# Peptides against a protein of PDB entry 7Q4I: the designs that were tried, part 52

Target 1, 281 residues: chain A of PDB entry 7Q4I
Amino acid sequence: HENSTIAERLYSEVRVLCWIMTNPSNHQKKARHVKRTWGKRCNKLIFMSSAKDDELDAVALPVGEGRNNLWGKTKEAYKYIYEHHINDADWFLKADDDTYTIVENMRYMLYPYSPETPVYFGCKFKPYVKQGYMSGGAGYVLSREAVRRFVVEALPNPKLCKSDNSGAEDVEIGKCLQNVNVLAGDSRDSNGRGRFFPFVPEHHLIPSHTDKKFWYWQYIFYKTDEGLDCCSDNAISFHYVSPNQMYVLDYLIYHLRPYGIINTPDALPNKLAVGELMPEI

## One batch from the design tools (peptide; made by RFdiffusion4, then SolubleMPNN)

Design b1_p12_8_s4 (from b1_p12_8, 7 letters changed)
Fold by OpenDDE base, seed 2:
Structure b1_p12_8_s4 (fold): chain B 281 residues (1-281), chain A 12 residues (1-12)
Amino acid sequence: as target 1 above (281 residues)
Amino acid sequence: SEAAKKAEEFRK
């Protein structure tokens, strides 16, 4: 008795390949729970690792493990995607194995954009990169054109993209993308509320005596509030979500219903031309 | 990542 017609339409029209950053030690502990929850709602789901796992559908990239190798893994992941999967989707999401994503909400955000527009979305941070960069943990999504530019134009040029595998992967890809004129988009909804979040829902929703000197408030590109107005009704992602919390979120978002309350979706916006962005809020 | 290291402080 649930009507998912619009969601099904968007599933077809806004195809998303999700690649999950993981490692062999997390295949069973974390990654499989992504596959069993939100990852099943991607059009294509790939786990990028250093070891192959046929059960998980994990790819062994030629990189080492550890935080200092995440940039190397990101480069190899997108090279792999470009070589094997560039036509399998319109948009390409990077997420961690402890990121939870509401893929339908991401499709809604992406719907008006052309995948041939060089743009990417996520939780935008302002340091290090002039236009900003997207938080790695919150997950970030590249258009097909953005992936092409990254792999074909940026990666081969050491002046545009860091050649070694060290560095913060989200900052480094942000630098590379800026250098090939991939735009750091605004993922906020029409009310100015964020959609991609680098922490669990609780940390964003619950007002706390937060020190204004807390790094996050200095890093966020756009002003944001805490509490119930922190987050879009169509929020897309949260980070540091434990495997158990993924199942809880899946239940709360897709199964639990308040009886007698019917959600009517807003009308879809008009499609944008190639290169066109949504107007500023 | 640099952000991830800093985010660990928030989880405390």
Scores: peptide ipSAE 0.038, ipTM 0.763, DockQ to the pose 0.178
Fold by OpenDDE base, seed 3:
Structure b1_p12_8_s4 (fold): chain B 281 residues (1-281), chain A 12 residues (1-12)
Amino acid sequence: as target 1 above (281 residues)
Amino acid sequence: SEAAKKAEEFRK
C-alpha cells in the first residue's frame, strides 16, 4: 500500500548497473546477500569475481585474488562492462560485497546529471589526487561517459593510468579519471550532508566514536560532522555492512513504517546540460 | 581500498 511512481520513473530514466567486487570465497557468505537485498533494485547487477558462478551471476575476471589485486579487478571489471554492458545503463556503480546501497537515493542524486557528463560520485577523499578521489568501500558511481573515458582513453595509456595491478584501487582509479578529465563530483545534499559513507551507519551517527586524530577526518574532502546531522536523509551507501545487517537495513528502509507518518518527497530538480554540475556548497 | 586498510582503527 505505497506509491512508488516516482521511484519507478527514476528506475527507467536513471538506469544503474551495479557491479559488486567479490571473490569465490565470498559468493555464498556475502555476495548472495547483496543479491537478495539492495542489489535487486539495480537495473543490472553483476558480481565481479575470479570464478564464474551461474547462480550468483558472477563473472570470472582474469585476475588474482587478494587486496593487492583489487586495482586489477577494477580495471578488468570496467573493461568487461564497457565491452558488454555500456548501453545497458546510464550510471555504473562499484560496490563491495559488504556495501549497502539505497539505489533510489542514488538515482535521485544522479537525476539532474547527464550520463554523457564525465563525472563520478562517492565519498570524496582529498589525499593523493588533486581533485580528490572516491573511497572504494563507500562505493562510487561513474557516468557512462566516465566509463568510456576510463576504458578507452585512460587504461591503454600507462602515462595516464597505472598499468600494473598493485596499489589502492580507489586511489588509482581516481588518478586515472582525473587524467582524462572525469570530474570528482560533490555527492552532498542541499544541506551539505554526505550520501556515501565508508563505514556502517552506527559509526557515523554516534558522536565521538573516533578521536579527532582518526585518519578519516584527515582524508574526508568536505568537512563533516558526526551524529544525526552527519548523514543525508537521502543517504546512498554504507560500508562494512554484514550480511545480517543488510537484511535489517532492507527491512528498516523499505518495510518498517511508523504508522501515521507520510513522507512527501521533494520535487525533482531541473536537469543539467551536458558537462554541467550542481554548484558545490 | 586505502580506507579499508585503515578501517581497523575505526572498528576498535
Scores: peptide ipSAE 0.038, ipTM 0.770, DockQ to the pose 0.176
Fold by OpenDDE base, seed 5:
Structure b1_p12_8_s4 (fold): chain B 281 residues (1-281), chain A 12 residues (1-12)
Amino acid sequence: as target 1 above (281 residues)
Amino acid sequence: SEAAKKAEEFRK
């Protein structure tokens, strides 16, 4: 009974490769549930691990496991993508194995942008990096040109990109991308509401869940509030989503319907030229 | 990630 014509068009025109950060101990516990839910809506889905798993489609990267190796894994993941998959998509999403993503909403956000524009999107944080950086847990998406610049220009140069595998993964990639003039985009909708979220929906939607001294309010790049106005109707991602909650979200978003309510999608915006960004609100 | 490292208070 659904008309998915526009979604199918965007699936073809805004191709997304999703790579999932995982480890061998989480292949069965977490990663397989991504594959069985939102990951199936990516044009290409790859799990980046330290061990190969043909059932999962997991790649064994030449890195160790542990929190102190996440940056190393991210570097090797993008090297692998550039070598094998750079032409398989227009946009390249990093997500954790406990991140949930509404891929159709991401395609809608990305539609006006050229994949040859050096830009990336996510939940923008303000510390450590002048232009900001994208929260690792919320997931972040690079254009094809951004991936090229990261792998070809930044990674080989220790002055531009940290050679050690230690450090905060999201901060380090943010530094590298800034150093090669990849722009930290604005992922907010036309009403100024965010689309990428580093926590579960409940933590963002419920007012007064945290005080103003909570670190998140000091880190967020764009001023935001809690409550219903916190989040776009076209939100893209949430973090710390349990395997069971992924199936719940899939049901709520793609199956459960209020009878008699028909949603008419907004018209697509005009496409931007290479290097052009949408005006900030 | 930075968010994961600092989210301890949020999960309490």
Scores: peptide ipSAE 0.037, ipTM 0.766, DockQ to the pose 0.178; fails the geometry check
Fold by OpenDDE base, seed 4:
Structure b1_p12_8_s4 (fold): chain B 281 residues (1-281), chain A 12 residues (1-12)
Amino acid sequence: as target 1 above (281 residues)
Amino acid sequence: SEAAKKAEEFRK
C-alpha cells in the first residue's frame, strides 16, 4: 500500500490536459499505449490526429499528415483545445505518441505557478528564439493564459505567428509565444537538474553517450550534465520511448519498489502571484 | 526538416 494524498491533491489543484500528437497509422501502434500507460494520469487526454477514433479519443483535425504538417497540426490542436477544453484544465501539455510523461512530477513543478501567468515549460533550446523555445519531442506545457494568448492574440496575426503550416513546430510556436509575451520558463529543479528530456533516459544517464559535437549540446539552453546528475529525481518527460518501454517505465516508476526504502516528498513551495516566476538557477 | 535531421542524428 502507498500514500498518494499529495498526488491526489495536486491532481485536483493542478489540472492537466494532455494532447498527444499522433496520426492514423500510429493510433494502434503508439497512441494506444500512451492511453494505457502515462496518459491515464492526465486529467484529460486527447489524441490529435487527422482521423477520428472513438476508442482512442482521437480528434480529426483539418490538417494533412507528415512531418511538414506538424506546425499546422499544433495550431489546430490548440485552437481545438481553446474552443472546447480551455476550462477543462489549468495546464495544457503537448506530447508526442512516443513521449513518456510522469504527470505527478509535472504537477509538482507547476504547482506554484498561476495558470493565468503567461508561461510555458519544457526542455528549453536556445537557437532561433531569443528567450528560447521548448523542444517538441520532450513535450511542453502551456498555462491556460499561454493557450489563450497563442490562439487569440498570436495565431490571427501573421506578424506574430507564421500563417503557413511549414517549419519546425516547436520553433514556430516558440516564436509565436515570445511575440505575445508568453515566458519560456525554467523547468529545472532546485538542484539545476532538467525535468524535460528529448531522449530516452539511457541517453542522458550514460556519460559520454554522445560527442560534444552532437547538436543537443549546441541547442540546450541551460548547461546540463550527463550521468546520474543529468536528470531530476522529479523528471517529467522522455522522448523516443517505444511502446514496450512505456510499459516498462510504468512498472519501474509506479510498481517496482526497493524494499525498506521510503521516500518523503519535499514540501510544496509557496504559490506565486500572477505573472511571477521562480528565480532561475 | 530540422526535426528529421535531429532524429537522424539521435539515431546515429
Scores: peptide ipSAE 0.037, ipTM 0.758, DockQ to the pose 0.146

## One batch from the design tools (peptide; made by RFdiffusion4, then SolubleMPNN)

Design b2_p13_1_s1 (from b2_p13_1, 9 letters changed)
Fold by OpenDDE base, seed 2:
Structure b2_p13_1_s1 (fold): chain B 281 residues (1-281), chain A 13 residues (1-13)
Amino acid sequence: as target 1 above (281 residues)
Amino acid sequence: SEYMEEREKAAKA
């Protein structure tokens, strides 16, 4: 009794490769639960690790484990994607093994954009990078052209991109992308509501959950409200989602229905030209 | 988790 015709169209027209940042200790604890929930809705799903796991479809990248190697792993992950998978998708999502993503909502946001537009989306933060950068935990999505510019133009040049593997992964990729004129897009909906979230739904939906001095309010690029108005009806991602919460979210979003309430999707926007962005809200 | 702890440390520095 479900009509998925538009979602099926977007699955074909807005192809997404999802790569998951993980490590061998988390293959069974976290990553497999991504594969069993939201990751199955990606056009391609790859787990980027330091060890191969054929059950998970994990790739062993030539990197060490630990916090100081996350930037190294991101660089090697995108190099691997560019070498093996650049034509397998139009958009390339980074997520953590505790990020939950509603891939259909991401396809809806991305639909008007050309994959040849040098752009990326996520939860935009304002510090360190002039145009902003996308939160690593909320996940961020690069166009095919953004991946090309990152791997081919930025990574080989130490003046454009940090050559060592240290630093905050999301800040460092944000600097590299800015230096090759990849635009930090606006992921907000037509009502100005956010779509990518660096915390669990509870932390965004509950007013006054955090102190006004909490770093997030100083980091967020766009003003955001608390409560139900915090979040788009087409929200894309949440972070710090436990394995059990992934199954709960999968049930709530895709199975649980209030009887007698029918949602009619908005019409798809017009497609943009290469290099064109949606108007700022 | 790890990312929160690092950002809390960076915001307190």
Scores: peptide ipSAE 0.048, ipTM 0.781, DockQ to the pose 0.140
Fold by OpenDDE base, seed 4:
Structure b2_p13_1_s1 (fold): chain B 281 residues (1-281), chain A 13 residues (1-13)
Amino acid sequence: as target 1 above (281 residues)
Amino acid sequence: SEYMEEREKAAKA
């Protein structure tokens, strides 16, 4: 028998709204598989699209489709969340329709933080933004206060936030958030291992999978190793996860168990004050 | 490649 008491507590105390970046051509191909796998573990799940889909729970945002509109879609998604859903959760995750997320591990990371702290988490990259920004593919999570500052303080001001819909969505939101003093948090575990990953597990776990000239090693904000030490035992996300791989990951993480091995969870840390962050490791 | 797509997302700043 599985004991889920701590996970159930965190589900109640660390409420997460997950919004999924998708488009009408991916509703059946990708987004549906998010809904059938990890998305069911969010407190609320919304698919942000250009077309409504009542079966998927997809919202039609007033944006065009295509890679050049991702920043526009991100702005409209957070405006929609702020208007309709800001009190439905404490934390607001952006993920792609090919991102896989272990929501329980995200709740564990977020537990000590106040949702009134202006902070966001993800895979931190160092270019373009002084404090860093979070990789769009790995997914990133904003506190309720971060969403408020983004929508109310940043978006209305062209000096703080890009008015055009062009540009890298993750870089642009990172600039906007920095300009309203939303802190780019450290997502690493107590051993300094990452939790948000912009690639599939295989690409992070296999040593020398990429050469040292690969752009990722220049972009990562924190130094990370390859192999088993690449990734926290409480890893949160992986990107480029195919629909079939989502079901495999769901089986491996939630169903497959080695007989006779009992995992004991670490103790929950103390809650932080509003505006307080965990010390960088 | 998957890596190029992520690089395009990051580099179009």
Scores: peptide ipSAE 0.047, ipTM 0.783, DockQ to the pose 0.165
Fold by OpenDDE base, seed 5:
Structure b2_p13_1_s1 (fold): chain B 281 residues (1-281), chain A 13 residues (1-13)
Amino acid sequence: as target 1 above (281 residues)
Amino acid sequence: SEYMEEREKAAKA
């Protein structure tokens, strides 16, 4: 019935470890619904918490809970990944427990890149970091080399990476990664459409949903539009997705089909050399 | 941070 041959090839050739930012109060309310939906399509799925949960596969990191500790949790999560899992994948995705991800579309974007290239992808924002940084809520993906540089070169050096656990986690990791020459990649498709989104699909697809003064339009690194041109046909992530919406998205993307319409996938691009990026659009 | 407060305002709107 369904031909998944290319998706199966990419599952083996573009291995993704997904780590989910969560807390003990959200294990049952949010995190388990990630595990029951899109998280099943990761090569490895780990929940990063302050308490262990064997049913969830949650790790107890040596961090406190609360918004002021998100940066501390991100540092400890990547330290844990580097120590235990650096060879289990080629790419390492951070997502929140209310982020939804189409992992096949992420593998398609990542396919040409070497995991030894110091690069990371996500929804790029322009403030605070010269090359930009990736939005925390939209999720961001590091190459294996980017994780190595972050943990081994950046974290041990207070001049390169903030030692305190306070601050916006996405801005702070963006500063650290820039300081070790990890490149903030362009995640847009060949038409210049975004793939990582810091809000639900409705907020991006509906024109004039937000005021032109809304902070997002000042923060976005690449010029983007609202409506159908907002988003790639191969979009990767959305944020503020409720547990119920995760099951709806799983049904719409993977089960619901218009009868008589067959999509033929585009040919895979050529692989890039180590350190090479796709041309600017 | 101003950034987190702006996101909280946006998520509540």
Scores: peptide ipSAE 0.032, ipTM 0.738, DockQ to the pose 0.726; fails the geometry check
Fold by OpenDDE base, seed 1:
Structure b2_p13_1_s1 (fold): chain B 281 residues (1-281), chain A 13 residues (1-13)
Amino acid sequence: as target 1 above (281 residues)
Amino acid sequence: SEYMEEREKAAKA
């Protein structure tokens, strides 16, 4: 049998609201598969879109679609969360509709932190923001206090947070959060291995998969290696995960090791005497 | 795809 006692405790003590960045064209193609896989392990799951979808639990934000509106959608998503859901969770994860997340591993990372600590976690990048910023594709998680500071202190002030909807959403939120003293946390495990990944597992696990000139190696805040030592045994996220790969990962990972889930075998029955049968049940 | 293109744009800017 499965012993999930630690995972259940963390589910109660480390409450996570997951919001998924999506659009109406991806509700059925991508977002539905998040809901059917890893998204079911969030304490609250909502899809941030430009159109409402009651089957998906999608919210229509007052934004346009397209890449130039991602920053606008991120701002409106966090405004919506602050207005309607700030007390529904302790931590607030942004993910894309092609991000896969092991929520138990995220709860494990977050457990020692107070949600009143102004901090956020993800795959930290070094350019543009002095303390670094978290990769949009890998997903990033804000504490409740980080959300409060972002919405109440940063967003209303054009000197602290960009009013225009243009720009890279992850860079822009990173600037805003830095300007209100939200800390860019270290998501690495005790061995210094990463937990949030902006690509599929294959791209991180295979040595020399990318050229050393690949932008990622210039962007990573912490030095990391390729291969089996690239990734924590308690990795949290991967990006560019197809809908089919989500089901594969959802199957494989829960037979591996989400933190706090332990497979315990049943006790062996007592040995029978020669000619003795098990009692009928 | 979008993230890669956004990064290529940001790296070229």
Scores: peptide ipSAE 0.037, ipTM 0.754, DockQ to the pose 0.134; fails the geometry check

Design b2_p13_1_s2 (from b2_p13_1, 8 letters changed)
Fold by OpenDDE base, seed 5:
Structure b2_p13_1_s2 (fold): chain B 281 residues (1-281), chain A 13 residues (1-13)
Amino acid sequence: as target 1 above (281 residues)
Amino acid sequence: SEIEEEELKRAKE
């Protein structure tokens, strides 16, 4: 017996389109495993590539492959979404083909927010962008209004958004979004624990796993703890997840249960007005 | 991201 009534409600009320950054060489190696695991829990799932793949549901964007084209691919992906899918969802998640996402936890975080609020969420980093930007690897989610502003207001203006396809895609979109007053939201839970993570769970959960000089500690926008306090019980994403690990995580999160333990979900928060954010923790 | 990959590589070396 499983009761998913609240999850089903949120699936209907907090619609998420997930687009996956991939390339033709990774369609079979990585992307198909996203489709077979966490991607099936998105309301809409699209793979953004340079080649079409009908089996995968991959779109051929007019971009080249390689690290120097990631920003170009991100711009074209959101242009494609805006043209074809802007009304198919309320929220639009970017993830890599080695990102794992617990979509139900993301819907829970997003529930109080209006999709007409110009906001986006992810693992917030502090360098390069005044309000911060969201880690590309951890995945980031834009409201419908944020997508509109990005595509309609930012992209056509070289003063607001970089016209060249080079650069770090997460930094560049962060700059563009700031320039059109899309807010970099706080994705932490009520205890101040993060939800989006740029590494695998093991890397975040184990105390003293990294040196204090590790770049991550200099980049994080919000102070975070090590150990079990590093991560929300309602964590949303992890990065550098291998295809095999995706199936393991799917089993552990959705199938494996300790007999006799029943978890009762917290009550949903009140919905916010358009333009309103949750109070700072 | 490109930055994360580069920084992660440097940290592992």
Scores: peptide ipSAE 0.040, ipTM 0.774, DockQ to the pose 0.259
Fold by OpenDDE base, seed 1:
Structure b2_p13_1_s2 (fold): chain B 281 residues (1-281), chain A 13 residues (1-13)
Amino acid sequence: as target 1 above (281 residues)
Amino acid sequence: SEIEEEELKRAKE
């Protein structure tokens, strides 16, 4: 017995299209498990591949396979979304086929923002891009206006966006978005805790799990701590989640309950005007 | 990203 009234309201008011980066070899191994778990909570779910799969709802993009083509696939994915689906959602999430996302928590974060605000969210990294860029693995979400600016203004201009398909996908989209004045938002909660994570929960929750020399600590835009204070109670995503772990997380988050504990959600914040951001903490 | 995967692999080795 659950009361999902607020979640249902946000499902209607904060519409999310999720597109999943995948390839034909992973349709059955990984992508189908996204569809059977967290992906079913998106308003629309599309798998972006190089081969069509009607059972999975996979789209064949005109790109080659391989790690060197991830940037090319991202460009074609957003072109496809803009052409066919730009009005089907308010927000557009990129995730990998081994990313797990709590979509309700993402809707909660996005609720105050206008989809006409040129903004995107994720795990912000500081190198290469002045305003920062969002980690590819943690997943990142663009507003409808951000998608429009990316596809219509950035992609057609080689001075604003890299025409070659080579390079780090997340860095390249970050450069393009900055060049068309799409803002890299702050996805942290009111306590300053992160919501998008480029690793599994275990790597973030356990203190001293990684060496202090680990690249992640040099890349994070906002200073974060290890342990239980690392992660928001309303965390949105984790990366390197195996297919089996997706089902475990689905059970733990949506089914397993400690008897006698009732969670009362915080009140929704006031909506922001177009172009307005939440104050940085 | 390729950078994340490569660096994660290096960190796990």
Scores: peptide ipSAE 0.036, ipTM 0.760, DockQ to the pose 0.278
Fold by OpenDDE base, seed 4:
Structure b2_p13_1_s2 (fold): chain B 281 residues (1-281), chain A 13 residues (1-13)
Amino acid sequence: as target 1 above (281 residues)
Amino acid sequence: SEIEEEELKRAKE
């Protein structure tokens, strides 16, 4: 009874490879639930781990486990993608195994952009990187050209990209991408509302949920409001989503409907030229 | 990210 024609079109025209940051201990506990929920809506879904898992479609990257190796894993993940999958998608999403993503909303955001434009999107933070960087937890999506520049131009050059595997992975990739002129895009909707979120919906939707001194308010690149207006109607991601919450979100978003309410999608914007970004809001 | 997780943990404590 649903008309998914536009979603199907975007599935074809805006191909997304999703790679999930995970580890062997989380294959069954977390990653499997991504695969059973939002991950099935990616054009390609790969779990990046230190151990192979054929049931999960996990890849064993040549990296160690632990927080200190996240940057190393990110580098190896994108190297793997570039070598094996660079033509399998137009856009390449990094997400954690506790990130929930509404892939259709991401395709909508990405639709006007050329995958040959060196750009990436996510929840933009302002510290450490002049143009900003994207929150690791909220997930971030690179264009095909951004992946190419990262792997081919940035990674081989220690002056452009950190050779050590230590450091905050999201900051480090942000530095590398800036150094190869990959633009940190604005993922906000036309109303200036965010789409990528580093926390669960509850933390963003409830006013005064956090103290004003909470680091997040100092890190956000764009001014954001609290409450219902915090988040786009076309929000893309939330972080710290438990396995159980993934199923709840999947039900609420894709199954539960208020009877008699029909949502009409906005018209698709015009496609941008290569190298062109949407105007600032 | 490492920063996000550490700061979130601190905020919850």
Scores: peptide ipSAE 0.036, ipTM 0.755, DockQ to the pose 0.280
Fold by OpenDDE base, seed 3:
Structure b2_p13_1_s2 (fold): chain B 281 residues (1-281), chain A 13 residues (1-13)
Amino acid sequence: as target 1 above (281 residues)
Amino acid sequence: SEIEEEELKRAKE
């Protein structure tokens, strides 16, 4: 027997629209499994594709497919959201069709922030963008104000936002957001542990899984530990999660329980004023 | 992410 009263409260107070980056070839292979697992916990779930799929609730964006079009798809996705769905949520998550997200943990992180604060969260990387940018694979979440600034202020101005559809989508949106003073937030918990992860749990939890020369260690904005101390107890996302692993994670997180262990949630923090961020750890 | 996929591929090679 579970008590979900706090989770239900956050579901109503911290509304999240999740849009999933996908393509027609992955509608059945990947995207439908997102819909059947973690995606059902979003307030609104939309699949952004190049072809319409009524069964999936996929939108056909006016973009081509392939790596060179991911930035174009991201721009069109947020334009679509702004036009049709800007008032349907407070926060707007981008995820890949192989990203797994614990939406309740994201709502917990976002709770103190105003959606009118120009901020976005994710796994922060340090290269290319002065304030950093968020990993595309780990997923990133924009406030309503951040979406407004991106679509209304950044996208129409080639000096602020790249007009071409080429380039790394996460870097390019990071540049655009910085240019309109959307802040790259700190998603770490009170212990300094990360919440958004660009790899599967196994890759983060196992010490020395990667070489010290692995690019990830040069890209991370905040110093992180390996092993069990790598990850918040309230982790939000993992990337490169196979369709089968999504069902496993759903079972482990929401169904499997060690008998006799009761988790007591921490108290909610005080809400921040518009424009205010949590203090740095 | 294009960067992650490219860098992950490079790291695995």
Scores: peptide ipSAE 0.037, ipTM 0.766, DockQ to the pose 0.257; fails the geometry check

